# Ledger of designs, part 4: peptides against a protein of PDB entry 1Y74

Target 1, 57 residues: chain A of PDB entry 1Y74
Amino acid sequence: LGLERDVSRAVELLERLQRSGELPPQKLQALQRVLQSRFCSAIREVYEQLYDTLDIT

## One batch from the design tools (peptide; aimed at target 1 K27 L28 F39)

Design b1_p10_7_s1 (made by RFdiffusion4, then SolubleMPNN; from b1_p10_7, 4 letters changed)
Fold by OpenDDE base, seed 4:
Structure b1_p10_7_s1 (fold): chain B 57 residues (1-57), chain A 10 residues (1-10)
Amino acid sequence: as target 1 above (57 residues)
Amino acid sequence: ELAELLRLIE
């Protein structure tokens, strides 16, 4: 689904930014951990289920 | 890289 792909891409970009040193790595790592959290995964699953059920184009 | 992340959020 689009949201899962976008979250996965955001995590990949955060990992690259942490390695480049362009920004303080600790805040980027904290954001990455939030996006990979069980909470964000559960919200994504609910969103995807609702999207599939309602077929909101 | 930062500009690509910002474009994903927009």
Scores: peptide ipSAE 0.157, ipTM 0.732, DockQ to the pose 0.062
OpenDDE base, seeds 1, 2, 3, 5: peptide ipSAE 0.130, 0.132, 0.114, 0.128; ipTM 0.712, 0.714, 0.698, 0.711

Design b1_p10_7_s2 (made by RFdiffusion4, then SolubleMPNN; from b1_p10_7 with E7K E8L)
Fold by OpenDDE base, seed 2:
Structure b1_p10_7_s2 (fold): chain B 57 residues (1-57), chain A 10 residues (1-10)
Amino acid sequence: as target 1 above (57 residues)
Amino acid sequence: ELEELLKLVE
């Protein structure tokens, strides 16, 4: 399932953007917190379970 | 730059 890897990659990119100082870190940190939230993780798990059940080839 | 980071998403 690529979605966990893609979310982890998006978080890594947001951490790099925050460290560069080129962008206001507050919005990047807020987006990172959303992606790492229990809500986002629960939606991901439901999506992954449905994907595995529906065998969308 | 933001553009260098966008190249890491491709």
Scores: peptide ipSAE 0.026, ipTM 0.517, DockQ to the pose 0.049
OpenDDE base, seeds 1, 3, 4, 5: peptide ipSAE 0.025, 0.025, 0.024, 0.024; ipTM 0.511, 0.505, 0.499, 0.504

Design b1_p10_7_s3 (made by RFdiffusion4, then SolubleMPNN; from b1_p10_7, 3 letters changed; failed a check: a repeat of another design)
Amino acid sequence: ELEELLALIE

Design b1_p10_7_s4 (made by RFdiffusion4, then SolubleMPNN; from b1_p10_7, 3 letters changed)
Fold by OpenDDE base, seed 1:
Structure b1_p10_7_s4 (fold): chain B 57 residues (1-57), chain A 10 residues (1-10)
Amino acid sequence: as target 1 above (57 residues)
Amino acid sequence: ELEELLRLIE
């Protein structure tokens, strides 16, 4: 599944937006922390496992 | 507990 790649790409885009200075960096950093959190990773793994199970049927 | 959820998001 592309979800791990899409999350990694979202984190990269958030880092670029933080460096541009066009947006308040604190909110972008908070969103980046949520996407890199153990909770978000655990939900991603459950989603990937369910999708792989359903795509094999 | 809420504290356990916060430790997963931090």
Scores: peptide ipSAE 0.061, ipTM 0.627, DockQ to the pose 0.096
OpenDDE base, seeds 2, 3, 4, 5: peptide ipSAE 0.040, 0.041, 0.036, 0.034; ipTM 0.595, 0.594, 0.577, 0.559

Design b1_p10_8 (made by RFdiffusion4; failed a check: a repeat of another design)
Pose (drawn by RFdiffusion4):
Structure b1_p10_8 (pose): chain A 57 residues (1-57), chain P 10 residues (1-10)
Amino acid sequence: as target 1 above (57 residues)
Amino acid sequence: ELEELLEEFE
């Protein structure tokens, strides 16, 4: 679906901006936690697993 | 907790 590329990209993108430290890193750190959080991992696995399910069903 | 982080983001 691109979620792993877009999420993982967002994660590194958030860290990237964190490395620069130009804009509010607080909100950006929050997103990183949201996408890196184990919870969004299970939801992410759903989107991938769901696409496979479509190919099965 | 995630909802709070999204509210902080908004």

Design b1_p10_8_s2 (made by RFdiffusion4, then SolubleMPNN; from b1_p10_8, 4 letters changed)
Fold by OpenDDE base, seed 4:
Structure b1_p10_8_s2 (fold): chain B 57 residues (1-57), chain A 10 residues (1-10)
Amino acid sequence: as target 1 above (57 residues)
Amino acid sequence: ELAELLALVE
């Protein structure tokens, strides 16, 4: 499922944006922490399990 | 750039 890869890519892009200094880094870092949280990972795992069970093509 | 982050949503 692409969701784990998409979350990992979103985190990578947030790290790049924090290093560029174009945006206030604190809000970007807060969003990165949410995406890396156990809560976000648990929701991803539930989504992946449901997707596998429902065979959503 | 912010455009790189927005390109993930397409």
Scores: peptide ipSAE 0.033, ipTM 0.624, DockQ to the pose 0.058
OpenDDE base, seeds 1, 2, 3, 5: peptide ipSAE 0.032, 0.032, 0.028, 0.030; ipTM 0.613, 0.627, 0.598, 0.622

Design b1_p10_8_s4 (made by RFdiffusion4, then SolubleMPNN; from b1_p10_8, 3 letters changed)
Fold by OpenDDE base, seed 4:
Structure b1_p10_8_s4 (fold): chain B 57 residues (1-57), chain A 10 residues (1-10)
Amino acid sequence: as target 1 above (57 residues)
Amino acid sequence: ELAELLELIE
């Protein structure tokens, strides 16, 4: 699903940015933790269920 | 890399 792919890509980009040192790594790591949290996963699950039910193109 | 992250948010 689009949202799962976008979240996975955002996490990948945040990991690369943390390794480059171009930005303060602590804030990037905090954002990564939010995206990988149970809260974000639960929102994604609800979104996927609604998408499957409503067939929102 | 930062540009690609910003493009994903937009």
Scores: peptide ipSAE 0.160, ipTM 0.744, DockQ to the pose 0.063
OpenDDE base, seeds 1, 2, 3, 5: peptide ipSAE 0.158, 0.160, 0.159, 0.156; ipTM 0.743, 0.745, 0.743, 0.742

## One batch from the design tools (peptide; aimed at target 1 L23)

Design b1_p11_1_s1 (made by RFdiffusion4, then SolubleMPNN; its pose is not in this set)
Fold by OpenDDE base, seed 2:
Structure b1_p11_1_s1 (fold): chain B 57 residues (1-57), chain A 11 residues (1-11)
Amino acid sequence: as target 1 above (57 residues)
Amino acid sequence: RRALEELLRQL
């Protein structure tokens, strides 16, 4: 499933934006922390398990 | 700018 890759790509982009200084780094860091949270990881795991069960191609 | 545009496309 692309979701883990998409989240990982979003985090990489947030890290680049934090280093560029183009945006307030605190809000970007807060969003990165949310995406890397145990809560988002647990939702992703449930989502992946449901997709593996439902075989939604 | 490019990284922001790409991030917005992931949302």
Scores: peptide ipSAE 0.225, ipTM 0.785, DockQ to the pose 0.033
OpenDDE base, seeds 1, 3, 4, 5: peptide ipSAE 0.225, 0.220, 0.222, 0.225; ipTM 0.785, 0.783, 0.783, 0.785

Design b1_p11_1_s2 (made by RFdiffusion4, then SolubleMPNN; its pose is not in this set)
Fold by OpenDDE base, seed 2:
Structure b1_p11_1_s2 (fold): chain B 57 residues (1-57), chain A 11 residues (1-11)
Amino acid sequence: as target 1 above (57 residues)
Amino acid sequence: LRALRRLLELL
């Protein structure tokens, strides 16, 4: 599953948006914090385990 | 805006 990579890429894009100043950085930073939270990581790990088990291809 | 579009394209 590319989910970890996709989350990491999403965070990278959020950091670029924060530096561009085109959008209010506070909301982007809040979203980044959610994506990097232990809660989001734990959900991702469960999802990846279930996906590997269920093979929802 | 280009980075936001790319972020939305990942979803």
Scores: peptide ipSAE 0.045, ipTM 0.595, DockQ to the pose 0.035
OpenDDE base, seeds 1, 3, 4, 5: peptide ipSAE 0.041, 0.042, 0.041, 0.041; ipTM 0.592, 0.592, 0.593, 0.594

Design b1_p11_1_s3 (made by RFdiffusion4, then SolubleMPNN; its pose is not in this set)
Fold by OpenDDE base, seed 5:
Structure b1_p11_1_s3 (fold): chain B 57 residues (1-57), chain A 11 residues (1-11)
Amino acid sequence: as target 1 above (57 residues)
Amino acid sequence: LRALERLLQEL
C-alpha cells in the first residue's frame, strides 16, 4: 500500500536532513521517532484496513 | 533543503 512506502520515504528523507546538518536535528529526530512509533504503525494498519473495506478510490 | 522540499512535495 502507498502509505507504508510514503512513511518509509519520509523517514529516509528525515535521516538525510539530520546528516546534512542544515537544520537543527532535534525536531527532525522527534518527527522520525513519531513516524517510526508503534502508534504511527497502528494508525497505518487501521488506515489500510479501512481503505480495503471502504474502497475510498 | 532539497530533501525537505521533496518530503513536503510528497505530503
Scores: peptide ipSAE 0.065, ipTM 0.634, DockQ to the pose 0.035
OpenDDE base, seeds 1, 2, 3, 4: peptide ipSAE 0.064, 0.063, 0.062, 0.066; ipTM 0.631, 0.633, 0.632, 0.634; seed 4 fails the geometry check

Design b1_p11_1_s4 (made by RFdiffusion4, then SolubleMPNN; its pose is not in this set)
Fold by OpenDDE base, seed 5:
Structure b1_p11_1_s4 (fold): chain B 57 residues (1-57), chain A 11 residues (1-11)
Amino acid sequence: as target 1 above (57 residues)
Amino acid sequence: LRALEQLLLEQ
């Protein structure tokens, strides 16, 4: 599943956008914190396990 | 937005 890679890439993008100063950093940082949260990681893991088990095409 | 453009070009 590409979901872990896509989340990691989204976080990298958010970090670059925060460093560029082109956008207000607070909302970007809040979104990064959500994507890196234990809750988001646990939901991702459950989703990956269910996807592997159910083979939802 | 330039940071997004750069990240997309690195793919």
Scores: peptide ipSAE 0.048, ipTM 0.622, DockQ to the pose 0.026
OpenDDE base, seeds 1, 2, 3, 4: peptide ipSAE 0.041, 0.042, 0.039, 0.040; ipTM 0.610, 0.618, 0.613, 0.608; seed 1 fails the geometry check

Design b1_p11_2 (made by RFdiffusion4; failed a check: the pose's geometry)
Pose (drawn by RFdiffusion4):
Structure b1_p11_2 (pose): chain A 57 residues (1-57), chain P 11 residues (1-11)
Amino acid sequence: as target 1 above (57 residues)
Amino acid sequence: EALEELREALE
């Protein structure tokens, strides 16, 4: 689906901006936690697993 | 000025 690429890209993109420290890192750190959080991992596994399910069903 | 506008939009 691209979620792993888009999310993992967003995680590193958020860290990238964090490295620069130019814009409010607070909201950006929040997103990193939101995408890196184990919770969004299970949900993300759903989107991937769901696409496979379509190929099965 | 564009950076300030972005900061304000992000706040």

Design b1_p11_2_s1 (made by RFdiffusion4, then SolubleMPNN; from b1_p11_2, 3 letters changed; failed a check: the pose's geometry)
Amino acid sequence: EELEELLRALE

Design b1_p11_2_s2 (made by RFdiffusion4, then SolubleMPNN; from b1_p11_2, 6 letters changed; failed a check: the pose's geometry)
Amino acid sequence: DELEELLRELL

Design b1_p11_2_s3 (made by RFdiffusion4, then SolubleMPNN; from b1_p11_2, 5 letters changed; failed a check: the pose's geometry)
Amino acid sequence: SALEELKRQLL

Design b1_p11_2_s4 (made by RFdiffusion4, then SolubleMPNN; from b1_p11_2, 4 letters changed; failed a check: the pose's geometry)
Amino acid sequence: EELKRLLEALE

Design b1_p11_3 (made by RFdiffusion4; failed a check: the pose's geometry)
Pose (drawn by RFdiffusion4):
Structure b1_p11_3 (pose): chain A 57 residues (1-57), chain P 11 residues (1-11)
Amino acid sequence: as target 1 above (57 residues)
Amino acid sequence: EELEELREELE
C-alpha cells in the first residue's frame, strides 16, 4: 500500500527536521511516536495484511 | 515570513 514507505518516510522525515531543529519539534516528535508506536505497528500490519486478504478472498 | 506563517500554522 505504501504505508510502510510513507510512514517510515514520515518517521525519518520527522527526525530529519528534528535534526535541523528549525520548526516546533514537539509536534513532530509526537508524530514520530504515533507512527513508531507499537500500536500504529499493529494497525499498519492490518493494512498490509488486509491487502493480502483481498487477494485471498 | 514564510517560516513564521508555518510556525503559526503548526501552533

Design b1_p11_3_s1 (made by RFdiffusion4, then SolubleMPNN; from b1_p11_3, 6 letters changed; failed a check: the pose's geometry)
Amino acid sequence: EQLQRLLQELL

Design b1_p11_3_s2 (made by RFdiffusion4, then SolubleMPNN; from b1_p11_3 with E8R; failed a check: the pose's geometry)
Amino acid sequence: EELEELRRELE

Design b1_p11_3_s3 (made by RFdiffusion4, then SolubleMPNN; from b1_p11_3 with E5R; failed a check: the pose's geometry)
Amino acid sequence: EELERLREELE

Design b1_p11_3_s4 (made by RFdiffusion4, then SolubleMPNN; from b1_p11_3 with E5R E9L; failed a check: the pose's geometry)
Amino acid sequence: EELERLRELLE

Design b1_p11_4_s1 (made by RFdiffusion4, then SolubleMPNN; its pose is not in this set)
Fold by OpenDDE base, seed 2:
Structure b1_p11_4_s1 (fold): chain B 57 residues (1-57), chain A 11 residues (1-11)
Amino acid sequence: as target 1 above (57 residues)
Amino acid sequence: SLLEAARALLA
């Protein structure tokens, strides 16, 4: 499971989009904040623990 | 463009 890596990659892409100015940055920044929030991190941690325990493919 | 690349990732 590479969820942490995928989230990090998503954040990186959002940062690039914000810097490019091709889109209004406010909603992109809001999404980035959600992905980097303690809430999202906690959900990810629970999911990864369940994944490891249940061996979900 | 970067926007086009982002769209491609979501396709």
Scores: peptide ipSAE 0.061, ipTM 0.646, DockQ to the pose 0.215
OpenDDE base, seeds 1, 3, 4, 5: peptide ipSAE 0.061, 0.059, 0.053, 0.058; ipTM 0.647, 0.661, 0.658, 0.639

Design b1_p11_4_s2 (made by RFdiffusion4, then SolubleMPNN; its pose is not in this set)
Fold by OpenDDE base, seed 1:
Structure b1_p11_4_s2 (fold): chain B 57 residues (1-57), chain A 11 residues (1-11)
Amino acid sequence: as target 1 above (57 residues)
Amino acid sequence: SLLAAARALLA
């Protein structure tokens, strides 16, 4: 998988975009908050557990 | 840099 790693990478990229100032930061910040939220983490955990159980390709 | 970020997501 590597979903946790991918989320971490996405957050890193969002932080870079925010620092660059090329885009209004508000929506980037909001997306970052979503990706780092407890809800998103919980969904990821469920997904990973189901993935392991069901052996989804 | 937005494009660079998008490319990074695909890498």
Scores: peptide ipSAE 0.062, ipTM 0.670, DockQ to the pose 0.127
OpenDDE base, seeds 2, 3, 4, 5: peptide ipSAE 0.057, 0.057, 0.057, 0.061; ipTM 0.668, 0.666, 0.665, 0.663

Design b1_p11_4_s4 (made by RFdiffusion4, then SolubleMPNN; its pose is not in this set)
Fold by OpenDDE base, seed 3:
Structure b1_p11_4_s4 (fold): chain B 57 residues (1-57), chain A 11 residues (1-11)
Amino acid sequence: as target 1 above (57 residues)
Amino acid sequence: DLLEAARRLLA
């Protein structure tokens, strides 16, 4: 499970969408902030640890 | 074309 990599990729895509101007950037920027928050990263870390331990499929 | 733009962003 590579959630850290996938979240980083998601943030990259959000940044590209914001630069494209095809969509209002405000909500995209808000989502990016959530994904980059300490709270979100802490939850991700816990989930990854549990996933590795429990071998969730 | 928004769909094609999205595909390019994912590439």
Scores: peptide ipSAE 0.024, ipTM 0.463, DockQ to the pose 0.113
OpenDDE base, seeds 1, 2, 4, 5: peptide ipSAE 0.023, 0.023, 0.023, 0.023; ipTM 0.499, 0.519, 0.507, 0.496

Design b1_p11_5 (made by RFdiffusion4; failed a check: the pose's geometry)
Pose (drawn by RFdiffusion4):
Structure b1_p11_5 (pose): chain A 57 residues (1-57), chain P 11 residues (1-11)
Amino acid sequence: as target 1 above (57 residues)
Amino acid sequence: ELEELREELEE
């Protein structure tokens, strides 16, 4: 679906901006936690697993 | 532009 690329890109993109430290890193750190959090991992596995399920069903 | 972004992000 691209979530792994888009999420993982967003994670590193948030860290990338964090490395520069130009804009409010607080909200950006929050997003990193939201996408890196184990919780969003299980939800992300759902989107991928769901697409497979479509190919099965 | 950077100031506008900062303001949007602070909101």

Design b1_p11_5_s1 (made by RFdiffusion4, then SolubleMPNN; from b1_p11_5, 4 letters changed; failed a check: the pose's geometry)
Amino acid sequence: ALEELLRLLEE

Design b1_p11_5_s2 (made by RFdiffusion4, then SolubleMPNN; from b1_p11_5 with R6L E7R; failed a check: the pose's geometry)
Amino acid sequence: ELEELLRELEE

Design b1_p11_5_s3 (made by RFdiffusion4, then SolubleMPNN; from b1_p11_5, 6 letters changed; failed a check: the pose's geometry)
Amino acid sequence: SREELLRRLLE

Design b1_p11_5_s4 (made by RFdiffusion4, then SolubleMPNN; from b1_p11_5, 5 letters changed; failed a check: the pose's geometry)
Amino acid sequence: TLEQLRQLLEA

Design b1_p11_6 (made by RFdiffusion4)
Pose (drawn by RFdiffusion4):
Structure b1_p11_6 (pose): chain A 57 residues (1-57), chain P 11 residues (1-11)
Amino acid sequence: as target 1 above (57 residues)
Amino acid sequence: EEEQLEEALEE
């Protein structure tokens, strides 16, 4: 689906901006936790697993 | 600030 690429890109993109430290890193750190959080991992696995399910069903 | 963030993200 691209979620792994878009999420993992967002995560590093958020860290990337964190490395620069130009804009409010607070909200960016929050996103990093939202996408890296184990919770969004299970949800993410759903989107991937769901696409496979479509190929099965 | 939001416009700057949007521009930074687009770059």

Design b1_p11_6_s1 (made by RFdiffusion4, then SolubleMPNN; from b1_p11_6, 7 letters changed)
Fold by OpenDDE base, seed 5:
Structure b1_p11_6_s1 (fold): chain B 57 residues (1-57), chain A 11 residues (1-11)
Amino acid sequence: as target 1 above (57 residues)
Amino acid sequence: EEARLAALLAA
């Protein structure tokens, strides 16, 4: 399970896209904020704990 | 760089 790593990688890619200026940055920044929110982190943590116990498919 | 966003959306 690499969900934490995948979220971190997604944030990294969003930051690179914002710096490139190829796309309007506001929606990318908003998505980054959601991914880094306490709510998202809490849901991720619950998912990871349940996955370890139940082997969720 | 735009291709990276497409990859994220397809994951």
Scores: peptide ipSAE 0.024, ipTM 0.570, DockQ to the pose 0.165
OpenDDE base, seeds 1, 2, 3, 4: peptide ipSAE 0.021, 0.022, 0.021, 0.021; ipTM 0.533, 0.537, 0.533, 0.529

Design b1_p11_6_s2 (made by RFdiffusion4, then SolubleMPNN; from b1_p11_6, 6 letters changed)
Fold by OpenDDE base, seed 2:
Structure b1_p11_6_s2 (fold): chain B 57 residues (1-57), chain A 11 residues (1-11)
Amino acid sequence: as target 1 above (57 residues)
Amino acid sequence: EEARLQELLAR
């Protein structure tokens, strides 16, 4: 499961969008903070563990 | 704006 990589990629894209200045950065930064939060990381880890256990394809 | 986001997502 590439969820960690996908989240990392999403954060990278959000950082690029913030640097471009084309969009209001505050909401992008807020979303980045959510994705990098301990809460999101904990939920991701639980999901990855369940995925590994259940092997849902 | 949306086109720029799509460009980034496509990379």
Scores: peptide ipSAE 0.024, ipTM 0.476, DockQ to the pose 0.403
OpenDDE base, seeds 1, 3, 4, 5: peptide ipSAE 0.023, 0.023, 0.023, 0.021; ipTM 0.479, 0.475, 0.473, 0.475

Design b1_p11_6_s3 (made by RFdiffusion4, then SolubleMPNN; from b1_p11_6, 5 letters changed)
Fold by OpenDDE base, seed 5:
Structure b1_p11_6_s3 (fold): chain B 57 residues (1-57), chain A 11 residues (1-11)
Amino acid sequence: as target 1 above (57 residues)
Amino acid sequence: EEERLRRLLAE
């Protein structure tokens, strides 16, 4: 399970997209803020804990 | 737009 790494990669991609100016930045920035929020981190942590416990792969 | 995203995902 590489969910933390995947989220970090998603944020990196969003930052690159915002800096390029090729897309309207507002929604990209909003999504980045969600992915970097304590809420998202807490949900990820719960998911990873459940994943480790249940091993439902 | 979509092409830029595809390039980023391929990196």
Scores: peptide ipSAE 0.034, ipTM 0.577, DockQ to the pose 0.380
OpenDDE base, seeds 1, 2, 3, 4: peptide ipSAE 0.032, 0.030, 0.030, 0.029; ipTM 0.570, 0.568, 0.565, 0.563

Design b1_p11_6_s4 (made by RFdiffusion4, then SolubleMPNN; from b1_p11_6, 7 letters changed)
Fold by OpenDDE base, seed 3:
Structure b1_p11_6_s4 (fold): chain B 57 residues (1-57), chain A 11 residues (1-11)
Amino acid sequence: as target 1 above (57 residues)
Amino acid sequence: LEAELRQRLAE
């Protein structure tokens, strides 16, 4: 499980897309803000902690 | 546009 890495990669890709100007940037930026929010980070940490002890498959 | 998006994501 590498959620932190995946989120970081997603943010990187969103930044590249915003810089390209090929798509309207506002919604991309909004998604980036969500992924970088304290809320999202807290939820991710809880999930990763629980993943070690729970079988969610 | 989808093809272009996939190319950008592959960078």
Scores: peptide ipSAE 0.034, ipTM 0.511, DockQ to the pose 0.345
OpenDDE base, seeds 1, 2, 4, 5: peptide ipSAE 0.032, 0.032, 0.031, 0.030; ipTM 0.515, 0.522, 0.508, 0.515

Design b1_p11_7 (made by RFdiffusion4)
Pose (drawn by RFdiffusion4):
Formats: C-alpha cells, structure tokens, sequence
Structure b1_p11_7 (pose): chain A 57 residues (1-57), chain P 11 residues (1-11)
C-alpha cells in the first residue's frame, strides 16, 4: 500500500527536521511517536494484511 | 512562508 514507505518516510522525515531543529519539534516528535508507536504498528500490519486478504478472498 | 508554517504549527 505504501504505508510502510510513507510512515517510515514520515518517521525519518520527522527526525530529519528534528535534526535541523528549525520548526516546532514538539508536534513533530508527537507524530514520530504516533507512527513508531506499537499501536500504529498493529494497525499498519492490518492495512498490509488486509490487502493480502483481498487477494485471498 | 516559514512564519506562516510556524504559526500553523504553534496553533
């Protein structure tokens, strides 16, 4: 689906901006936690696993 | 543009 690429890209993109430290890193750190959090991992696995399910069903 | 972004992010 591209979620792994978009999320993992967003994660590193958030860290990338964090490295620069130019804009409010607070909200950016929040997103990193939101996408890196184990919770969004199970949900992410769903989007991937769901696409496979479509190929099965 | 940077200021507008900062303002949007601070909101």
Amino acid sequence: as target 1 above (57 residues)
Amino acid sequence: ELEELRELLEE

Design b1_p11_7_s1 (made by RFdiffusion4, then SolubleMPNN; from b1_p11_7, 7 letters changed)
Fold by OpenDDE base, seed 5:
Structure b1_p11_7_s1 (fold): chain B 57 residues (1-57), chain A 11 residues (1-11)
Amino acid sequence: as target 1 above (57 residues)
Amino acid sequence: DLQALLEALLA
């Protein structure tokens, strides 16, 4: 299961985009905050637990 | 970089 790694990669890419200035950074930063929020972390944890238990594909 | 993000989201 690579969900945690995928979220980390998404955050990394968002940070790079913010530094490049190619796009307005405010919405990118907001998305980064959402991905790093306790809410998203809790949802990810539930997903990972269910995935391990039920082998959802 | 934007393309990389989009590709990652669609993977």
Scores: peptide ipSAE 0.027, ipTM 0.591, DockQ to the pose 0.094
OpenDDE base, seeds 1, 2, 3, 4: peptide ipSAE 0.025, 0.026, 0.026, 0.025; ipTM 0.580, 0.583, 0.587, 0.579; seed 3 fails the geometry check

Design b1_p11_7_s2 (made by RFdiffusion4, then SolubleMPNN; from b1_p11_7, 4 letters changed)
Fold by OpenDDE base, seed 2:
Formats: structure tokens, sequence, C-alpha cells
Structure b1_p11_7_s2 (fold): chain B 57 residues (1-57), chain A 11 residues (1-11)
């Protein structure tokens, strides 16, 4: 599943945006912290487990 | 630019 990779890519892009200074870095950092939160990680793990179970190939 | 990073997110 690409979800862990996609979340990791979104975090990387948010770090690039924070460094550009084009947007208030505090809001981008808050979003990055949400994506890296234990809550989002737990939802991702449940999603990946369900998908691996439902991906009946 | 924000638009470039949004493009890279949607690829």
Amino acid sequence: as target 1 above (57 residues)
Amino acid sequence: ELEELLRELLE
C-alpha cells in the first residue's frame, strides 16, 4: 500500500513549504505534526491491515 | 512555489 509513502511524501513537501517561507510555517508544521501523530499512524495501520485482508488476490 | 509542491503531491 502506498499510504505510508504518500503520507511521508506529504510530510516532505510540507517541510519544503516551511523552508520556502511562502506560507506561515506554524500552520504547515501543525499539519505535519498531525500527519506524523500517533493517531494518524494508528489509523494507517488499521487501514493497511484491512486492505491486506480485503485485497483477496 | 506552492503550486509546484501541490503538483508533486498529486503525482
Scores: peptide ipSAE 0.046, ipTM 0.609, DockQ to the pose 0.091
OpenDDE base, seeds 1, 3, 4, 5: peptide ipSAE 0.043, 0.044, 0.042, 0.044; ipTM 0.598, 0.601, 0.600, 0.602

Design b1_p11_7_s3 (made by RFdiffusion4, then SolubleMPNN; from b1_p11_7, 3 letters changed)
Fold by OpenDDE base, seed 4:
Structure b1_p11_7_s3 (fold): chain B 57 residues (1-57), chain A 11 residues (1-11)
Amino acid sequence: as target 1 above (57 residues)
Amino acid sequence: ELEELRRQLEA
């Protein structure tokens, strides 16, 4: 699985959206903060560990 | 543009 890569890509796209000015940036910035939070990172790490251990494929 | 970002997400 590539959750870390997908989250990083999502953050990159959110930053581009914020800079474009086509959408109000506040909610996009809030979502970016969630994705970059220690909480989200910890949950991702636990999920990846469980995936490797349990082979949830 | 939003359309270009959509194409990048869907690729």
Scores: peptide ipSAE 0.032, ipTM 0.541, DockQ to the pose 0.081
OpenDDE base, seeds 1, 2, 3, 5: peptide ipSAE 0.030, 0.030, 0.029, 0.030; ipTM 0.554, 0.557, 0.548, 0.557

Design b1_p11_7_s4 (made by RFdiffusion4, then SolubleMPNN; from b1_p11_7, 6 letters changed)
Fold by OpenDDE base, seed 2:
Structure b1_p11_7_s4 (fold): chain B 57 residues (1-57), chain A 11 residues (1-11)
Amino acid sequence: as target 1 above (57 residues)
Amino acid sequence: SLEELLRELLA
């Protein structure tokens, strides 16, 4: 499962968007922090484990 | 842009 990769890619894109100044960087940064939070990471880990176990796809 | 970001996330 590439969820970790997708989240990492999302963070990269958010960082680029913040640097561009096209949108208010504060909210973009807030979203980035959520994606990088321990809570989000823990949920992702459980999610990936479930997919590995159940082989859902 | 936001549009580019969304496009890449959905790709």
Scores: peptide ipSAE 0.036, ipTM 0.583, DockQ to the pose 0.123
OpenDDE base, seeds 1, 3, 4, 5: peptide ipSAE 0.034, 0.031, 0.035, 0.034; ipTM 0.576, 0.574, 0.578, 0.580

Design b1_p11_8_s1 (made by RFdiffusion4, then SolubleMPNN; its pose is not in this set)
Fold by OpenDDE base, seed 4:
Structure b1_p11_8_s1 (fold): chain B 57 residues (1-57), chain A 11 residues (1-11)
Amino acid sequence: as target 1 above (57 residues)
Amino acid sequence: DLLARLRELLE
């Protein structure tokens, strides 16, 4: 679904911000780690399964 | 900047 793509795009943007030096990278890196964690992936999978069942809009 | 990057996310 769209959520996986959105998370991937968010990670891409976080990586760009870290390389640009515009912001302190520590918090950006921490957020990236959360978005790429097994926990976040598991939540996304549950969300997608429920989305298919409940047709959330 | 951060705001510009956020705009890219929302496009």
Scores: peptide ipSAE 0.032, ipTM 0.569, DockQ to the pose 0.115
OpenDDE base, seeds 1, 2, 3, 5: peptide ipSAE 0.027, 0.028, 0.027, 0.028; ipTM 0.543, 0.545, 0.545, 0.545

Design b1_p11_8_s2 (made by RFdiffusion4, then SolubleMPNN; failed a check: too like the target's own chain; its pose is not in this set)
Amino acid sequence: DLLERLRELLE

